# Peptides against a protein of PDB entry 4Z63, part 95

Target 1, 334 residues: chain A of PDB entry 4Z63
Amino acid sequence: LCLGMNDLTGNIPEDLFHLKRLNLLGIQENRLSGSLSREIRNLSSLVRLDVSWNLFSGEIPDVFDELPQLKFFLGQTNGFIGGIPKSLANSPSLNLLNLRNNSLSGRLMLNCTAMIALNSLDLGTNRFNGRLPENLPDCKRLKNVNLARNTFHGQVPESFKNFESLSYFSLSNSSLANISSALGILQHCKNLTTLVLTLNFHGEALPDDSSLHFEKLKVLVVANCRLTGSMPRWLSSSNELQLLDLSWNRLTGAIPSWIGDFKALFYLDLSNNSFTGEIPKSLTKLESLTSRNISVNEPSPDFPFFMKRNESARALQYNQIFGFPPTIELGHNN

## One batch from the design tools (peptide; made by RFdiffusion4, then SolubleMPNN)

Design b2_p15_1_s4 (from b2_p15_1, 8 letters changed)
Fold by OpenDDE base, seed 2:
Formats: C-alpha cells, sequence, structure tokens
Structure b2_p15_1_s4 (fold): chain B 334 residues (1-334), chain A 15 residues (1-15)
C-alpha cells in the first residue's frame, strides 16, 4: 500500500492494521499526526514501513519483535521522542533504519550482536547524548552510518579500529574532540571511503603524521573546525581521493604539488584558510576536471549532503556526491 | 517545515 506524497491528515485508520498480508506500507510525505499506533504489530508480513516526512509524535512503539520480516524502517522527519525501542534495537531482520531529523534522546544503544542484517543506520539530527556506542563495530554488516548533529561528546571509541564493514561515516557537528585520536583509529577501517567530520575538533591541530594511511578514502570533509597546521602529508597516499573539503579552517603553509596527482579528484575546497605561496601547476593537470565522464555509477552514502555557499545561505541538498559540480575553491586564503 | 530546516546542518559542506 503506497499512499505517499499526498495531503493525508489525521491518524492511520485502525482498519489498515488488519491487513496481515501487507508487505509494504508507504505513507510518507503527508500530514499524518499523533502517535504511531502500537497496532502496527498486527502487520506481521511487513517488509517495508515508510512513515517519513509526517507529523508523527510521541515514542516509537516497542512492537518490532512482532515484525519478523521488517527490513526497512523509514521514519525520518517526524517528531518522535524517547529512545530507540528495545525490540527495534534488537531486530535481526532490519537492514535499514532511518530516523534522521527527529527528537530522539538519551544514550544511543543498539544490540549489534542481534542486529545481524543492519547495513544502513541514519540517526542524524537527533538529541542523542553521551558517548558514541562502543559496540557499533559488532554490527558486522553496518556499512552506512550517519550520526551527525547529535551531542556525542568525547572521542571516537578505540573499538572502531575493528569497524571493518564501515564505508560511509558522518559524525559532523557532534561535539567530538581529539582529531589525532579519531584519525588514528579510523585509518584501521579498511573499507572506509567517505568520512565527514565537519564542525568538530574546534581549534585542534590537524595531524601531519606520516604513519596515518587511508587506503580507500574517496571523500574527506573536515570543514569549519578551525583546525591549525598544514596540508597533511599522509593524505597524499589516498590515491582514490575524489572530494576534499578542508574549508573554513586555519591551515597554513603552501598547497603541496601532490594535490594535483589525484586522478579522480573532481572537488577541492581549501577556501577560507591561511594558505600561502603559489597555486600548484599540477592542479591544472587534474584529469577529472577535464573529462566529463565522472563515473556516475559509484556507490554513494545513503545520507544526504548539504552545501552552504556561505554561513548565512540556505543549504542545498545533494543526495549524491556526484551531484557536486567539478570545483576548485582556493578563495579567501591570506 | 520547521523540522526540515534542521536537516540543513547534518552533513554540511561549506563553500
Amino acid sequence: as target 1 above (334 residues)
Amino acid sequence: WTLAREEEDTNLMFR
């Protein structure tokens, strides 16, 4: 049953929960309000539940133990409060959980040893507090993780050295500290291709440790951290780099010539730093800027990117990294 | 619509 993208109002009719053979319920992009009914438990054949972009409020009902086939739960952009229900945090069938842009709170707790099928987790823009869950690496299929814009104070857990499934990770604007420790840990994530750390580590030094290595890194975004230091030499070994944003920091020194050796680099933003010297001639040789064939077929994060042209501008949403135009931004360096 | 504005700061890239 697909009823998305309408102007439906009120509550879900109770008779809808008698549809025991229903595999897909999509009621997204409506004006549905009130609490999400506990009677969802009666939809025992449900594989996909999409209630996103509504006006739902209250706690998410703890009924997911009665939904043994549920693979996809999309509840982004609602008014949900409380925590993740215990039955949801223990779901062995769930592949994707998207609860971005809600009012969920408390400590983030997932039973990763039970969540054997979880591959995508989006909990960005919530009110989770405390520390990052140390047991996230126990979610052995977890590839896509957005935890951005929560209040996760402290450091990246040491256990994340073992996060082998992690490919796309956003922790932007989460009050994280110790960038040296974070990078030192996350370099062990052998499948990590996308790392977003914007609006963290305020005023820290960007480490220039030659022992750091990110083999498969394609996307690095560490903007608006007020980071000090220079262009890090360790980044020169990330041969697959496609997008680099280090804008709005306090980085100094020269832009190194090796920045032009990245064959796939199509987006470079080093603006609003304190870089000096000449623009490397090697930047004019970037093949990705001359060829129109950006490989549109590369897997991207499941979470959107938001681009602001300035601090006061409305953000533009990009669902794919390849939606960014080929860009070299070197402006506002003094 | 107020909730949608809070999404703008989740995965920010600055130009």
Scores: peptide ipSAE 0.092, ipTM 0.758, DockQ to the pose 0.494
Fold by OpenDDE base, seed 5:
Structure b2_p15_1_s4 (fold): chain B 334 residues (1-334), chain A 15 residues (1-15)
Amino acid sequence: as target 1 above (334 residues)
Amino acid sequence: WTLAREEEDTNLMFR
């Protein structure tokens, strides 16, 4: 049953929960309000539940033990409060959990040893507090993780050295500290292709440690951190780099010539830093900007990117990295 | 619309 993208109001009719054969319930992009009914437990055949972009409130019901086939739960952009229900945090069937842009609070706890199918987790823009859950690497299929815009004070856990499944990771605006430790840990994530760390590490030094190596890194976004230092030499070994945003930092020194050696680099933003010297001639030879055929159907993160042209400008949402226009931004360097 | 504005700050790239 798909009733998304309407002007539906009120609550879900109780009789809908009698549909025991229902595999898909999509009621997204409406004005549905009230609590999400516990009677969802009666939908024992449910594979996909999409209640996103509504006015639901209260706690998410702890009924996911009665939904053994549920693979997709989409609840983003609601007013949900409380924590992740125990039955949801222990779901062995769940592949994707999206609860972005809610009012969920408390400590983030997932039973990753039970969540054997979880591959995508979006909990961005919530009120989770405390530390990042150390057991996230135990979610052996977890590839996509958005934890942006929560209050995860402290450092990236040492256990994340073992996060072999991690491919796409956003911790943007999560009150994180110690960028040197974070990068030192995350370099061990052999499948990490996308790393977003914007609005963290305020005023720290960007490490220039030649021992750091991100072999498969395609997307690095570390904007608006007020980071000091220079262009990090370790980044020159990330030969697959496609997108680099280090804008709105306090980086100094020259832009190194090796920045033009990245064959796939189509988006470079070094704006609003303190870079000096000449623009490397190698940047004028970037094949990605001169060749028409970047048909790179590469895997993209499940979480959206937002681009603000100015601090006062409305952010543009991009669901795919390749939606970004080929860009070189070197403006506002003094 | 108000809830959608809070989404705009997730995974921001600044120009």
Scores: peptide ipSAE 0.049, ipTM 0.741, DockQ to the pose 0.515
Fold by OpenDDE base, seed 4:
Structure b2_p15_1_s4 (fold): chain B 334 residues (1-334), chain A 15 residues (1-15)
Amino acid sequence: as target 1 above (334 residues)
Amino acid sequence: WTLAREEEDTNLMFR
């Protein structure tokens, strides 16, 4: 049953939950309000539930143990409160969980040992607090993780050295500290292609340790951290780099010539730093800016990117990395 | 450009 993208109001009729053969319920992009009924437990054949972009409130019902076939739960952009229900946090069938842009709170706890099928997790823009869950690497298929805009004080857990499945990771604006530790840990994530750390590590030094290596890194965003230091030499070994944003930091020194050696680099923002010297001539040789053949078919994160022109500007949403225009921003350096 | 994920627009819906 697909009723998305309408102006439906009120709550879900209780009789809808009698549809025991229903595999897909999509009611997204409506004005549905009230609590999500516990009677969802009656939808025992449910594979996909999309209640996103509504006005649902209250706690998410703890009935996911009665939904043994549920693979996709999309609840983003609602008013859900409380935590992740225990049955949801233990779901062995769940592949994708999206609860972005809610009011979920408390400590983030997932039973990753039970969540054997989880490959995508989006919990961005919630009210989770405490520390990052140390057991996330136990989610052996977890590839896409958005935890941005929560309050995860402290450091990236050392256990994340073992996060082999991790490919796309955002921790933007999550009150993280110790960028040196974070990068030192996350370099062990051999499948990591996208790393977003914007609005963390306030005033720390960007490490220039030649021992750091991100083999498959395509997207690095570490903007608006007030980071000190220079362009990190370790980044030059990330030969697959496509997008680099280090804007709104306090980085100094010259822009190194090796930045023009990235054949796939189509988006570069180094604006609002303190870089000095000449613009590297190698930047004029970036093949990605001259050739139209950027393979549009590369896998993107399941989570959107948001681009602001300034702190007061509305964020532009980009659902795909390749949706970014080819860009070189070097403005506001002194 | 501040590539921030999910900052402003989503909080506006609940104000």
Scores: peptide ipSAE 0.032, ipTM 0.709, DockQ to the pose 0.070; fails the geometry check
Fold by OpenDDE base, seed 3:
Structure b2_p15_1_s4 (fold): chain B 334 residues (1-334), chain A 15 residues (1-15)
Amino acid sequence: as target 1 above (334 residues)
Amino acid sequence: WTLAREEEDTNLMFR
């Protein structure tokens, strides 16, 4: 049943929950309000539930033990409060959980040992607090993780050295500290291709440790951290780099010539720093900017990117990194 | 409008 993208108001009719053979319920992009009924438990054949972009409030019902086939739960952009229900946090069937842009709070807890099918987790823009869950690496299929815009104080857990499944990771604006530790840990994530750390590590030094190595890194976004230091030498070994944003920091020194050696680099933002010297001539040799036919059939993170021209501007949403125009921004440097 | 603003700050790239 697909009723998305209407002006539906009020509650879900109770009789809808009698549809025991229903595999897909999509009621997204409406004005549905009130609590999400616990009677969703009656939808025992449900594979996909999309309640996103509504006015739902209250706690998410703890009924996911009665939904043994549920693979996709989309509840982004609602008013949900409380935590992740225990049955949801233990779901062995769930592949994708998206609860971005809610009011979920408390400590983030998932039973990753039970969540054997979880591959995508989006909990960005919530009110989770405490530390990052140390057991996330136990989610052996978890590839996409957005935890941005929560209040995760402290450091990236040491256990994330073992996060072998991790490919796309955003921790943007989550009050994280110790960028040196974070990068030192995350370099061990052999499948990590996308790393977003914007609005963290305020005023720290960007590490220039030549021992750091991100073999498969394609996207690095560490903007607006007020980071000090220079362009990190370790980044030159990330030969697959496609997108680099280090804008709105306090980085100094020259822009190194090795930036022009990245064959796939199509988006570079180093603006609003304190870089000095000449623009490297090697930037004019970037193959990605000269070739018309880069068929970028590459996997993208499930979480969106937002581009703002300034703090007051409306952000442009990009669901794919390849939706970004080829860009070199070097403005507002010394 | 308020909900959209909250999303805008999740994975920001600044120009």
Scores: peptide ipSAE 0.151, ipTM 0.784, DockQ to the pose 0.467

Design b2_p15_2_s1 (from b2_p15_2, 7 letters changed)
Fold by OpenDDE base, seed 5:
Structure b2_p15_2_s1 (fold): chain B 334 residues (1-334), chain A 15 residues (1-15)
Amino acid sequence: as target 1 above (334 residues)
Amino acid sequence: SSSSWVTTSYEFERP
């Protein structure tokens, strides 16, 4: 049953929960309100539940142990409160959980040992507090992780050096500290291609440790951290780099010539720093920025990017990494 | 140069 993208109001009719053979319930992008009924437990054949972009409130019902086939739960942009219900946090069937932009709170706890199928997790823009869950690497298939815009005071857990499945990771604006530790840990994530750390590490020094290496890194965004230092030499070894945003920091020195050696680099934002010297001529060698039609079949995360440059700007959505316009932004430097 | 702090956000979002 798909009723998404309408102007439906009120609650879900109770009789809907009698549909025991229902595999897909999509009621997203409506104005449905009230609590999500516990009677959803009766939908025992449910594989996909999409209640996103509604006005649901209250706690998410703890009935997911009665939904053994549920693979996809999308509840982003609602008013849900409380935590992740225990049965959901222990779901062995769940592949994708999206609860971004709710009012979920408390400590984030997932039983990753039980969540053997979890591939994508979006819990961004909630009210989770405490520390990042150290056991996330135990989610052995977890590839896409957005935990942005929560209050995870502290550092990236040391255990994340074992996060082999991690490919797309955003911790933007989560009150994190110690960028040196974070990068030192995350470099061990062999499958990490996308790393977003914007609005963390306030005023710290961007490490220039040549021992750091991110071999598969395609997207690095560490904007608006007031970071000091220079263009990090370790980044020059990330030969697959496609997008680099280090804007709105306090980086100094010259833009190095090796920045033009990245064959796939199509988006570069170094604006609003204190870089000096000349623009490297090597930037003219970036094939990705030529008028040549390049068909790029690149893997994308399950969740597109939302980019917001400032408080007043509308967030821009990009469904694919290559959805970003080819850009060189070097403005507002010395 | 202007290096003042301005809110910038990059987030994953489902369409």
Scores: peptide ipSAE 0.032, ipTM 0.689, DockQ to the pose 0.203; fails the geometry check
Fold by OpenDDE base, seed 3:
Structure b2_p15_2_s1 (fold): chain B 334 residues (1-334), chain A 15 residues (1-15)
Amino acid sequence: as target 1 above (334 residues)
Amino acid sequence: SSSSWVTTSYEFERP
């Protein structure tokens, strides 16, 4: 049953919960309000539940042990409070959990050893606090992780060295510290292609450790961190780099010539730094901008990217990396 | 939270 993108108000009718054969319930993008009914437990055949973009409030009901077929739960952009229900945090069937842009709080706790099918987790823009859960690497299929805009104080856990499934990771604006440790740990994530660390590590030095290596890194965004230092030499070995944003830092020195050697680099933002010297001639020869058509079919994170042109404008949403326009932005440097 | 356009993962908002 798909009733998304309407002007529906109120609660879900009780009779809807009698649909025991229902596999998909999509009621997203409405004005539904109140608590999400516990009676969703009666939808025992449910595979996909989308209640996103509504006005739901209260705690998410702890009934997911009665939804053995549930693979997709989308509840982003609601007013949910509390934590992740125990039954949801232990769901062996769940593949994707999106509860971005809610008011969920407390310590983030997932039973990753039980969540054997979880491959996508979006909990961005919530009120989670404490430390990053050290056991996330135990979610053996977890590929996409957005924990941006929470309050995860401290450092990236050492256990993330073993996060082999991790491909897309955003911790943007999560009060993280120690970029050197973070990069030192995350370099061990062999499948990591997208790393977003914007608005963390405030005032720290961007490490220039030649021992760091991110072999599969395609997207690196570390903007608005007030980072000091220079363009990191270790990045030159990330041959698959497609998007680099180091804007709004305090980086100095020259833009190195190797920046133009990335065959797939189509988006470069180094604006609002303190770079000096000449623009490398190699940038004029970027293959992706001159002769190569970038593949539109490249895998992208499940979490969206947003671009605002100005304070009064609505943010532009990019659901795909290649939705970004080919860009070289070097403005506002010395 | 609100149903407004909230940047979450990657924000281009300038300081």
Scores: peptide ipSAE 0.145, ipTM 0.701, DockQ to the pose 0.110
Fold by OpenDDE base, seed 4:
Structure b2_p15_2_s1 (fold): chain B 334 residues (1-334), chain A 15 residues (1-15)
Amino acid sequence: as target 1 above (334 residues)
Amino acid sequence: SSSSWVTTSYEFERP
């Protein structure tokens, strides 16, 4: 049943929950309000539930143990409060959980040993607090993780050295500290291709440890952290780099010539730093900017990116990395 | 844009 993208109001009719054979329920992009009924438990054949972009409120009902086939739960952009219900946090069938842009709170807890199928988690823009869950790497298939804009304080857990499934990771604007530790840990994530750390680590030094290595890194975004230091030499070994944003920091020194060696680099923002010297001529050799032949079919994060243009306007949303225009921004440097 | 930065959230994102 697909009723998305309408102007429907009120709540889900109770009789809808009599549809025992229903595999897909999509009611996204409406004005449905009230609590999400616990009677969704009656939809025992449900594989996909999309209630995103509504006005739902209250706690998410703890009925997911009665939804043994549920693979996809999309509830982003609602008014849900409370935590992730226990049955959802223990779901062995769930592949994707998207609860971004809600008012969920408390400590983030998932039973990762039970969530054997979870591959995508988007909990960005909520009110989770405390520390990042140390057991997240126990979600052995978890590839996409967005935890941006929560109140996670402290450091990236040491356990994340074992986060082998992690490919796309965003922790933007989560009050994280110790970038040196974070990078030192996350370099062990052998499948990590996208790392977004914008608006963290305020005023720290960007490490220039040559022992750091991110073999598969394609997207690195560490913007608006007021980071000190220089262009990190370790980054030069990330030969697959496609997008680099280090804008709005306090980075100094020269822009190194190796920046032009990245064959796939099509988006570079180093603006609003304190870089000095000459623009490296090697930037004119960026193959990706002479001919954009990058495959649009490459895997992409499940979470959106935003380009924040100014302090008062809404950000531009990009759902795909390759949606970014080819860019070289070097403005507002010395 | 020289006055922009990339993130996966922004302060004006609301439920």
Scores: peptide ipSAE 0.376, ipTM 0.856, DockQ to the pose 0.595; fails the geometry check
Fold by OpenDDE base, seed 1:
Structure b2_p15_2_s1 (fold): chain B 334 residues (1-334), chain A 15 residues (1-15)
Amino acid sequence: as target 1 above (334 residues)
Amino acid sequence: SSSSWVTTSYEFERP
């Protein structure tokens, strides 16, 4: 049953929960309100539940143990409060959990040893607090993780050295500290292609440790951190780099010539730093900007990107990396 | 300043 993208109001009719054979319920992008009924437990054949972009409130019902076939739960952009219910946090069937842009709170706890199928987790823009869950690497299929805009004080857990499944990771605006430790840990994530750390590590030094290496890194965003230091030499070894945003920091020194050697780099923002010297001539030879035959169809994070303008409350949303326009932004340096 | 930065969070997302 797909009723998305309408102007439906009120709550879900109770009789809908008598549909025992229902595999897909999509009621996204409506104006449905009230609590998400615990009677969803009656939809025992449910594989996909999409209630996103509604006005649901209250706690998410703890009934997911009665939904053994549920693979996809999309509840982003609602008013859900409380925590992740225990049955959801222990779901062995769940592949994707998207609860971005809610009011969920407390310590983030997932039983990753039970959540054997979880591959995508979006809990961005919630009210989770405490530390990052150390056991996330125990979610052995977890590839996509957005935890942006929560309050995860402290450091990236040491256990994330073992986060082999991790490919796309965002922790933007999560009150993280110790960028040196974070990068030192995350470099061990051998499948990591996208790393977004914007609005963290306030005022720290960007490490220039030649021992750091991110072999498969395609997207690095560490903007608006007030980071000090220079362009990190270790980044030059990330030969697959496509998007780099280090804007709105306090980085100094020259922009190194190797920045133009990235064959796939199509988006570069180094604006609002304190870089000096000449613009590297190598930037004029970026293959990605000179060639018209670049494949735009590559794997991308499940979470959207936002381009936040300093002067505007509005942000531009980009659902894919290649949605970004080819850009070289070096403005506002001195 | 017309400058921007990339993030994965939006401060003014609908609650």
Scores: peptide ipSAE 0.373, ipTM 0.856, DockQ to the pose 0.634; fails the geometry check

